Peptides against a protein of PDB entry 1IK9. Designs and how they scored, part 63

Target 1, 211 residues: chain A of PDB entry 1IK9
Amino acid sequence: MERKISRIHLVSEPSITHFLQVSWEKTLESGFVITLTDGHSAWTGTVSESEISQEADDMAMEKGKYVGELRKALLSGAGPADVYTFNFSKESCYFFFEKNLKDVSFRLGSFNLEKVENPAEVIRELICYCLDTIAENQAKNEHLQKENERLLRDWNDVQGRFEKCVSAKEALETDLYKRFILVLNEKKTKIRSLHNKLLNAAQEREKDIKQ
Target 2, 207 residues: chain A of PDB entry 1IK9 as posed
Amino acid sequence: MERKISRIHLVSEPSITHFLQVSWEKTLESGFVITLTDGHSAWTGTVSESEISQEADDMAMEKGKYVGELRKALLSADVYTFNFSKESAYFFFEKNLKDVSFRLGSFNLEKVENPAEVIRELIAYALDTIAENQAKNEHLQKENERLLRDWNDVQGRFEKAVSAKEALETDLYKRFILVLNEKKTKIRSLHNKLLNAAQEREKDIKQ
Target 3, 195 residues: chain B of PDB entry 1IK9 as posed
Amino acid sequence: MERKISRIHLVSEPSITHFLQVSWEKTLESGFVITLTDGHSAWTGTVSESEISQEADDMAMEKGKYVGELRKALLSVYTFNFSKESAYFFFEKNLKDVSFRLGSFNLEKVENPAEVIRELIAYALDTIAENQAKNEHLQKENERLLRDWNDVQGRFEKAVSAKEALETDLYKRFILVLNEKKTKIRSLHNKLLNA

## One batch from the design tools (peptide; aimed at target 1 E173 L184 N185, target 1 (a further copy) R179)

Design b2_p23_3 (made by RFdiffusion4)
Pose (drawn by RFdiffusion4):
Structure b2_p23_3 (pose): chain A 207 residues (1-76, 81-211), chain B 195 residues (1-76, 83-201), chain P 23 residues (1-23)
Amino acid sequence: as target 2 above (207 residues)
Amino acid sequence: as target 3 above (195 residues)
Amino acid sequence: SEEEEELEKLREMADEAFEESLE
């Protein structure tokens, strides 16, 4: 059981703001209850599933395509106008295309015997919604704060692993360099003794 | 300017639900407006900064401690009473085995309740809209952080596994370069023996 | 390759340390 409460402007009353409450089960296609309120009175009407299928036929529209129009218009490039007569309780709305507009929906609403009960329930539903949302935003705020920390934690764990690697690398190289360079000292020494021995032979060949 | 709308029950009508709307600027301490509605009529009252502190004196409570009790009682066990004839509104606190009048307000019946009710409903719808948007923004940040975390965690796994492959990999190279030096040394030594 | 480069780097560092020992 779902519902949507939207505010709307009627052409015959651009001064005051009205409220439209649409409620259904699963889908709009299966039917819906519509209620209009000005904060004092309330007018209600029902649209059955069969009535929706018929209206879609009378409008030369694919049924799902028609329900889609109802969603955009009633559940809040697509321009829609709303009219209501308190004298007749007739409620209709049109889709305004380029130079051509057409009747999209019409409802004969009935004035409600207990407007206050309807208005109180509506406000109550809104307050419950505000409440459910806050609880959710709080749950997400905490999850947000947990992740901000879990990142900072592992980020530090990362920097440490990298810094440990660099310290170990330079440490290993330092040892290597020492050993390698000791050998080079030997090579240079041997290499030079050899040269010397070559120059000594060269001197015996020459004298 | 902030406001809180609470659903309450009056002692003289546990059947019907009323709505209490409290509005203020910065803190209740500087005064506030309280409105009571049953969805048909509405009663309003203004409580000045002067009256509030005055009440803090009559009770010998720090203006802070007193405002604290009001926040708990009015912004949502607290009991509420209202007489439609007198427009007098009062509420009490109920502890174990005792109860006491906590405060009262002389409200006045509003001339255009529908206007008040319409504004209240409009506020709720805006609040629902702002809250749903924030639920989206925070939902995405929760996603970005989830992804960013996996990234770094991956970097950490890769980094630690590298530090553990370093000693073994570098030592092999060192053996290679070192074995080259030795060979040279041997060949030199052998040449010196030639001579 | 990456192994040849690590070998060359290690030879160059040894060369440099050796030249300095001469000075």

Design b2_p23_3_s1 (made by RFdiffusion4, then SolubleMPNN; from b2_p23_3, 12 letters changed)
Fold by OpenDDE base, seed 1:
Structure b2_p23_3_s1 (fold): chain B 211 residues (1-211), chain C 211 residues (1-211), chain A 23 residues (1-23)
Amino acid sequence: as target 1 above (211 residues)
Amino acid sequence: as target 1 above (211 residues)
Amino acid sequence: SEEEKIKEEIEKKVEEEFEKSLE
């Protein structure tokens, strides 16, 4: 089961932060359990897949688009944009919410909730879930931090090896050319020496023919 | 102000998870505020630096070691090791905790708490803190994940460049040696040709002298 | 002289081969 807890403000009690828990299996479209609490009382309702389909039809909205709006309203928390207005009557246990647009406001959904007999259990379980989520996220963050530190070391090591490889390539090229030039110059000197000997031999032969 | 919330079990109510909030400024040694809640009622007490010093002296424990034990007892949550036992009387509002060792159990600390008049406000604020902590940890997690993915790409890019540099160095060495051998062989052939011409010229001169 | 021609031919062949060897 997936769960999201969000803080909301009710139109009837704008000074009191309420908490909206939504619990679902894989997708919100398949239905969900909604729990509302003010830290003293709690109210719960179950919303079926058929009710979600009916609300989408009543709104003349495509089901996937409607579920997308439900997800924004019920799971995003009260983002700073007052796009969703929440209403709850403790007397009727009727919960409804509206989407506020610039030129239009409309009811997005409504649910009958039931007052929880033991709200302290719901509140304790909610706090337990928050603490478990904090612990899991802390463990993930510590793992990712250690992995990032490892990857950064590994990157620096490879970068340093790469720079050494580039420098070693340039040094190798320079050394090979220097050695080549030395050997080539030795061979050129030998060729010049042999040419001079050949010229001298030709000149001596010419002298020997001239007696 | 730093804060830690931990779940605990009270000896008097072992079936009910309680939550222990500790709030402090920079170090627990400077004093702290302790809040206990069961999700319905809440109790709060303030512990001064002088009380911490007195408890350390009464235990004949070095203050830094005592604060280290306080930190383990009050901040670690009920780790699976039943090393710390928590006791609370709702009637006397007296909270105390013991350290359980194999062969000895001893009182580690005790506090007089006061029942909170509006426990719902404390519970709501506690849930808000949990939700804020979750959101902050999620944002940190997403940041670390993106950084991890970046570092992994950067590592792969440098690794691929390094491998290309190694291969290019080996190819350069091989090419330079091949070219050097070709030019050297050409010069060796020229030296051999010039030597043969010199030998022939010497043989002709020897013929001309015999002639 | 025939000798000077032979010398010039040898010198020219040596020079041509030297130049070709320096390329």
Scores: peptide ipSAE 0.018, ipTM 0.805, DockQ to the pose 0.029
OpenDDE base, seeds 2, 3, 4, 5: peptide ipSAE 0.015, 0.017, 0.015, 0.014; ipTM 0.813, 0.811, 0.809, 0.809; seed 3 fails the geometry check

Design b2_p23_3_s2 (made by RFdiffusion4, then SolubleMPNN; from b2_p23_3, 12 letters changed)
Fold by OpenDDE base, seed 4:
Structure b2_p23_3_s2 (fold): chain B 211 residues (1-211), chain C 211 residues (1-211), chain A 23 residues (1-23)
Amino acid sequence: as target 1 above (211 residues)
Amino acid sequence: as target 1 above (211 residues)
Amino acid sequence: SMEEEKIKEIEEKVEEAFKKSLE
């Protein structure tokens, strides 16, 4: 089961933060359980896939688009843009929410909730879920931090090997050139010596012919 | 201000999860505010640095060691080892906790709490703090994830450059050797040709002398 | 890249050393 808890402000009680919990299996489209609390009282309702489909049809909205708006309203919390307005009557247990656009507000959905007999149990379970989520996120954070430190070490090691390889390449190339130049110069000197010997032999032969 | 919320089980109410909030400035040793809640009622007390020092002295414990035990008891939650036992009387508002060792249990501290008049506000603020902590941890996790993905890309890029540099080195070395061998062979051929010319000239001179 | 520039600089030094060796 997936769960999201969000802070909301009710139009009737704007000074008191309320908490909206939504719980669902795999997809919000398949239905969900909604829980509202003010830290003293709690209210819960179940919304079926058929109710979601009916509300989408009544709005003349495509179901996937409607579920997308439900997800933004109910799971994102009131984002900083006050795009969603929440209303709840504690007397009727009627919960409804609207999407506010610049020139048009429209009701996105409505649910009948029931007052929870033991709100303290719901509140304790909600706090437990928050603490579990904090612990899971901290464990994930510690894992990612250790992996980050590993990747940084591995990068520095490869960079250091690369720089050593470049330096070793340049040194080897320079040494090879020096060795080849030495061998070439030796061969050039031997060629010059042999040419001089040939010239001397030719001059001696010309002297021997001239007697 | 630093804060930690932990789940605890009271000896008097082992079936009902309680939440222990501790708030402090910089160090627990300088004093703290303790809040207990069961999701319906809340109790708060302030513990001064002088009370912490007095309790350490009464226990004949070094203050730093005592504060270290307080930190484990009050900030770690009941770790899976049930090393700490918590007691609270709702009638007297007296809170005390013990450290359980195999053969010895000892009282680690005791505090007089006061019942909070508006527990719903304390509970709402506690849930808000949990939700804020979740959001902060999520943002940090997203940052670390993006940084890990960057470091992995940077590592792959350097690795790919390193492999290309090695291959380019081997290719360049091989090409250089081939070119040098060609030039050396040309010089060797010229040396052989000059030696043969010298041998022929010497043979002709020996013929001319015999002639 | 700096590596490609260094490879190219080495290749140029090679060609120059080769030309001077033929000379």
Scores: peptide ipSAE 0.018, ipTM 0.819, DockQ to the pose 0.092
OpenDDE base, seeds 1, 2, 3, 5: peptide ipSAE 0.017, 0.017, 0.022, 0.017; ipTM 0.820, 0.819, 0.819, 0.819; seeds 1, 3 fail the geometry check

Design b2_p23_3_s3 (made by RFdiffusion4, then SolubleMPNN; from b2_p23_3, 14 letters changed)
Fold by OpenDDE base, seed 4:
Structure b2_p23_3_s3 (fold): chain B 211 residues (1-211), chain C 211 residues (1-211), chain A 23 residues (1-23)
Amino acid sequence: as target 1 above (211 residues)
Amino acid sequence: as target 1 above (211 residues)
Amino acid sequence: SEEEKKIEEIEKKVEEEFKKELE
């Protein structure tokens, strides 16, 4: 089961932060349990896949698009743009929410809730879930931080090896060329010396023929 | 201000999870505010630095060590080892906690709490803090995850450059040696040819002298 | 010739020094 808790403001009680819990199996489309609390009272309702389909049909909206709007309204919390307005009557236990666009507001969905007899249990469970989620997220953060430190060490190690390889390549090239030039020059000098000896020998032979 | 919320079990109500909030400035040693809630009622007390010092003295414990025990008891939650036992009387509003060692249990501290008039506000604020902490931790997780992915890409990039550098160094060495040997062999051949010509010239001259 | 031996020794020394820099 997946769960999301969000802060909402009810139009009827804008000064009192309410908490909207939505719980579902795999996808919100298959239905969900909605729980509303003000920290003293709690209200719960179950929304079926058939109700979601009916609301989508009543809106003449494609089901996947409607579920996408439901997900934004119910699972995102009131994001910084008050795009979604929440209404709840404690008397009728009727919960409804609207999408506010620039020139049009429309009801996105409505649910009948029931007052929970023991709201303290619901509130305690909600706090427990928050604390569990904090602990899980902290453990994940610590793991990711250690992994980052490992990856940074590994990067520095390879970078240092790469720089040494570049320097070694340049040094090798320079050394090989220097050695090549030295040996080549020695061979050139020897060739020149041998040519001079051959020229001298030819001149001596030409003198010997000339008696 | 720093804050920690933990789950605790009261000896008087072991079936009902309670939440212990501790709030402090910089260090727990400077004093703290303790809040207890069961999701319906809340109780709050303020513990001063002087009270902490007095409890440490009464225990004949060094203050830093005592604060270390307070931190473990009040901020860690009931870790998997039930080393700390929490007691609260709703009638007297007296909160006390004990450290349970294998052969010795001792009172670690005691505080008088006051019942909060509007527990729903305290509970809502506590839930808000949990949700804020979840959001902050999620944002940190997403950042660390992206950073890990960046570091992994950077590592792969340097590793690939390093492998190319190694291969290029080996190829350079092989090419330079091949070229060097070719030119050197050409010069050796020329030297040998010139030596043979010199030897032939000397032999011809020796024939001419014997004639 | 002694010079050819010196060349071969230089070649071998270059090859050996190069092997040592790669080890």
Scores: peptide ipSAE 0.014, ipTM 0.811, DockQ to the pose 0.061
OpenDDE base, seeds 1, 2, 3, 5: peptide ipSAE 0.014, 0.016, 0.018, 0.017; ipTM 0.815, 0.818, 0.816, 0.817; seeds 2, 3, 5 fail the geometry check

Design b2_p23_3_s4 (made by RFdiffusion4, then SolubleMPNN; from b2_p23_3, 11 letters changed)
Fold by OpenDDE base, seed 1:
Structure b2_p23_3_s4 (fold): chain B 211 residues (1-211), chain C 211 residues (1-211), chain A 23 residues (1-23)
Amino acid sequence: as target 1 above (211 residues)
Amino acid sequence: as target 1 above (211 residues)
Amino acid sequence: SEMEKEIKEIEEKVDKAFEESLK
């Protein structure tokens, strides 16, 4: 089961933060349980897949688009102020919400809620869920932090090896060329020496022919 | 101001999760505000630095060690079961807690709490703090995740460059040696040719002298 | 001399092969 708790402000009690819990299985489309609390009282309602489908039809909206709007209204928490307006009557237990666009406001949905007999249990469970979520997210943060530190070390290690490889390649090339030039120059000197000996031998032979 | 909320079980009501909020400035040693709630009622007390110092003295414990024990008892939440036992009387508003060691149990501290007139406000604020903490931790998780993905890409990029550098170094060395050997062999062949020409010229000169 | 030409040609060929090896 998935769950989201959000803060909402009711038009009837704008100074008192209310908490809207939505619980669902896999998708919001399959239906959900909605719970409203003010930290003293709680109200719950169940919305079926058939009710969601009927509301989409009544709104002349495609079901996937309608469920997308429900998700924004009911799960986004403190979304941009004034986009969604929430209304609840404690007397009638009627909850409804509107979407406010620039030029058009319309009712997005409505639910009949029932007052919970033991609101303290709902509130305790809600706080427990928040504390569990904090602990899970903290453990995930600690894991990601350790992994981040590992990846940074591993990056520095490879970067240092890469820089050493580049430097070693340039040094190797320079050394090999220097050694090559030295050996070539030695061979060039030997060729020049042998050539001069041949020239001298030829000149001596020409002198011996000329007596 | 720092704050921690933990779940505790009271000896008097072991089936009902209570929430213990501790709020302090910089260090627990400087004093703290403690709030207890069951999701319906709330109780608050303030503990001063002087009271903490007096309790440490009464326990014959070094103040830093005592504050360390307070931190474990009051901030660790669901610490290892049975190490800390919490007691609260709703009638007397007396809160006390004990540390259970293998062979010794002792009272670690006690507080006179006052019943909060508007518990719903305390509960709403507590839930708000939990939701804010979830949002902050989620934003931190998303940041760390993006940074981990960046570091992983950067690592792969440097690793790929390093492997190319190693391969290019080995290829360069092999190519330079091959080219060097070829050029040296040409020079060796020319040296041999010139030596043979010198030998032939010397032999011809010896023939001309014998002629 | 023919030999001076041959040495010069070999030197030029080696120098060229060396320069080509630098590319």
Scores: peptide ipSAE 0.021, ipTM 0.809, DockQ to the pose 0.079
OpenDDE base, seeds 2, 3, 4, 5: peptide ipSAE 0.019, 0.025, 0.022, 0.019; ipTM 0.813, 0.813, 0.811, 0.813; seeds 2, 3, 4 fail the geometry check

Design b2_p23_4 (made by RFdiffusion4; failed a check: the pose's geometry)
Pose (drawn by RFdiffusion4):
Structure b2_p23_4 (pose): chain A 207 residues (1-76, 81-211), chain B 195 residues (1-76, 83-201), chain P 23 residues (1-23)
Amino acid sequence: as target 2 above (207 residues)
Amino acid sequence: as target 3 above (195 residues)
Amino acid sequence: EELEEKFEEILEEEDEKFEAEAE
């Protein structure tokens, strides 16, 4: 059981703001209850599933395509106008295309015997919604803060692992360099003794 | 300017639900407006900064402690009473085995309740809208952080596994380069022996 | 491959230094 409460402007009353409450079960296609309120009175109407299928036929529209129009118009490039007569309780709305507009929906609403009960329930539903949302935003705020920390934690763990690697690398190299360079000292020494021995032979060949 | 709308029950009408709307600027301490509505009529009252502190004196409570009790009682066990004839509104606090009058307000019946009710409903719808948007923004950040975390965690796994492959990998190379030096040394020694 | 290149460069620098010390 779902519902949407939207504010709307009626052409015959651009001064005051009205509220439209649409409620259904699962889908609009199966039917819906519509309620209009000005904060004092309330007018209600019902649209059955069969009435929706018929209206779609009378409008030369694919049924799902028609329900889509109802969703954009009632549940809040698509321009829609709303009219209501308190004298007749007739409620209709049109889709305004280029130079051509057409009747999209019409409802004969009935004035409600207990407007206050309807208005109180509506406000109550809104307050419950505001409440459910806050609880959710708080749950997400905490999850947010947990992740901000779990990142900072592992980020530090990362920097440490990298820093530890660099310290170990340079440490290993330093040891290597020492050993390698000691050998080089021997090579140079041997190499030079050899040269010396070559120059000594060369001197015996020459004298 | 902030406001809180609470659903309450009056002692003289546990059947019907009323709505209490409290509005203020910065803190209740500087005064506030309280409105009571049953969805048909509405009663309003203004409580000045002067009256609030005055009440803090009659009770001998720090203006802070007193405002604190109001926040708990009015912004949502607290009991509420209202007489439509007198427009007098008062509420009490109920502890174990005792109760006491906590405060009262002389409200006045509003001339155009529908206007008040319409504004209240409008506020709720805006609040629902702002809250749903924030739920989206925080939902995405929760996603970005989830992804960013997996990234770094991956970097950490790769980095630690590298530190552990370093000693073994570098030592092999050192053996290679070192063995080259020795060969040279041997060759040289052998040449020297030639002569 | 990068570690091999870095090591070769360190060895070249040590060769040059070691020549310069002989001079």

Design b2_p23_4_s1 (made by RFdiffusion4, then SolubleMPNN; from b2_p23_4, 14 letters changed)
Fold by OpenDDE base, seed 5:
Structure b2_p23_4_s1 (fold): chain B 211 residues (1-211), chain C 211 residues (1-211), chain A 23 residues (1-23)
Amino acid sequence: as target 1 above (211 residues)
Amino acid sequence: as target 1 above (211 residues)
Amino acid sequence: SELDEKLEKLLKKEEEELKKKEE
């Protein structure tokens, strides 16, 4: 079961933060349980897949688009733009919410809730879920932090090897060229020596012909 | 102000999860506000630095050690070993907690609380804090995840450059040796040719003398 | 150095290959 808790403000009680819990199995489209609380009282309702389909049909909206709007309204809470307005009557237990566009406001959905007999139990469970979520997220953050530290070490190790490889390549090239020059110079010296011997032999032969 | 909320079980009400909120400025030693709730009622007390010092003195415990035990008891909740036992009387508003060792149990601290007139406000604020903490931790998690992905890319890039550098070094060495061999062979061929010319010149001179 | 040994071995091998082309 997936769950999301959001803060909302009711039009009827704008000074009192309410909490909207939505719980569902796999997809919001398959239905959900909605729970509203003010920290003293709680109200719960079950919304079926058939009710979601009927609301989409009544709105002449494609079901996937409608569910997308439900997700934004019910799971995101009051977004920064007050795009969704929430209304609840404690007397009738009727909950409805509207999408406010610049020029058009329309009802996005409405649910009949029931007052919970033991709101403290619902509130305690809600707080427990929040604390569990905090603990899970903290453990995940600690894991990611350790992994980042590992990756940074691994990066530094490879970077250091890379820099050593670059330097070793440059040193190798320089050393090989120096060695080549030495050996080439020895061979050039031998060639020059042999040429001089050949010139001397030719000059001696020209002297022997001139008696 | 720092805050920690923990789940606790009271000896008097073991079936009902209670929540213990501790709020403090910078250090727990400087005093703290303790709030207890069952999701219906709330009780709050202020514990001063002087009370903490007095409790440490009464226990004949070093203040830093005592504050260390307070931190474990009040900020960790019931650790997995039931090392800390919590007691609360709703009638007297007297809260006390004990440390249970294998052979010794002792009272670690006691506080007089006051019943909050509007527990719903305290509960709402507590839930708000939990939701804010979840949002902050989620944002941190998303940041760490993005950083992890960045570090992994950077590692792969350097690793790929390193492998190319290794291969390029080996290729350079091989190419330089091949080029050197070619140039050396040309010089050796010239030396041989010059030696043969010298031998031929000597043989011709020996013929001219016999002539 | 390892590189000197490689160079000497290469030079020697080429001298031997050059001798083998002269026989």
Scores: peptide ipSAE 0.017, ipTM 0.816, DockQ to the pose 0.825
OpenDDE base, seeds 1, 2, 3, 4: peptide ipSAE 0.017, 0.019, 0.020, 0.023; ipTM 0.818, 0.818, 0.816, 0.818; seeds 1, 2, 3, 4 fail the geometry check

Design b2_p23_4_s2 (made by RFdiffusion4, then SolubleMPNN; from b2_p23_4, 11 letters changed; failed a check: the pose's geometry)
Amino acid sequence: SELDEELEKKLKEEEEKFEKELK

Design b2_p23_4_s3 (made by RFdiffusion4, then SolubleMPNN; from b2_p23_4, 10 letters changed)
Fold by OpenDDE base, seed 3:
Structure b2_p23_4_s3 (fold): chain B 211 residues (1-211), chain C 211 residues (1-211), chain A 23 residues (1-23)
Amino acid sequence: as target 1 above (211 residues)
Amino acid sequence: as target 1 above (211 residues)
Amino acid sequence: SELDKKLEELLKKEDEKLEKEEE
C-alpha cells in the first residue's frame, strides 16, 4: 500500500491547514482511500476504479490524463501555484476540487466522505506514518552519506595511484633514454677507434710504398 | 530552534500511542518546551535551565550526565528496550518518567503540563513539522543520490585513465627496448665491418712483406 | 637496476657473438 499526506487549504476555512491523506494499491487508477483532517475531526471516503473511470468519462478526459491530474491535485500538496482549489462541506461531507487555469476553472473531481467516529485514532496513525517515513528517510540519508564518503576515499586512492603512475612513466622514459645514450656513446667511441686504426694502417702502407 | 517528536506509551494508557514533542534552542540544557498529545488533547509545559539544574542536583547527578539521560528519554522515542517509562495524569497534568535498570527504577524527571485550549492547532503544527521534515529529508536524499552518481562517474573515469597509464607504461618500456636493440645492432654491424677491414689490411701487409 | 642488468646482459651476449664470429 502506498500513501501520501499533503497540506491543503479549503476555500471555506483558508486560515486552517487541512491534511489530505491518499492511500492506494500500486496505482491511483485502481482506486484510493481519501482522508481529510483538521487535527480535530477526520473524514474518510473510498473511491473505486469505476468512480475514477466514470469521472474521466463525464469530463470527456482520457483516463490516464485524468489520473495524472488526480496525482497532481491529491498527492503533490497543492504547490505554491494555486492551480488546484479544494472545497469541503462539513455538513454534507461533500469534498470537491477544481483546476484553475488562467481563463477557466473546472471541477476535477468530487467525493462523498464520512465523518470518522474516532478521529484521534486516524490522527495518531497519520502521525505514526509521518514518523516512520522520517525514520526511513534518515536511515537512507545515513546510508547514502556513508557511500559518498566511501566513493570519495576510493576516488582519492585511484587518483593518487594514477598520479604516481604518470610520474613513474615519465621517470622510466627519461631513465631509459639516459642509459641508451651511454651505451650508444660507448659503441660510437669503439667505431672511432677502429676508424683511426684503419687510417694509421693506410698511412703506414703509403710510407712503405714510397724507398 | 530544534525539535524532536517521538512516540511514547503511557503506563496509564498503554493501548494509545502518545506523541512527545520536545523543542529547544541549540542545547536541551538551556531549557525546552515539552508537548504531549494523544491526537485529540494536547498538554504543554516549559522547562527552564534552572529546573534542569535543580533536578540534576536533587538526583545528585552531574548536569551533563543528566542532560544526556534527558536526551535519551525524551528525544530518542523510547527504544524497543523499555528503559524509560512514561507516566501522565490527565487530572493533575503531572508528567513524570523513570529509568528502568535491571535491579532499580528511579524517577528521571517530572514536569507540570498545562492542557492546551486549542489542541487542533498544536496537532496541525506537529503534522506540518513532520511533513516539512519529510520534504527536507527527501531533498537531501535526492542530493546525496546525485552526488553518489557523480562520484561513481568520476571514479570510473580516473580508474580508466589509470589502467591506460599502466598499459602505456608497459608499452613504452617494450617499444624503447625494441628501438634500442635495432640501433645497437646497426652499430655492431658497423664495428664488425671495420674489424674485417683491419684484418684484410693486415693480411695484405703480411703478403707485401713476404713478397 | 634490473634494466641495467638486462642492457648489460644484452650487450655481453652480443659482444660474445662478435668474438665467436672473429677464430
Scores: peptide ipSAE 0.024, ipTM 0.819, DockQ to the pose 0.584; fails the geometry check
OpenDDE base, seeds 1, 2, 4, 5: peptide ipSAE 0.020, 0.022, 0.020, 0.020; ipTM 0.820, 0.820, 0.820, 0.820; seeds 1, 2, 4, 5 fail the geometry check

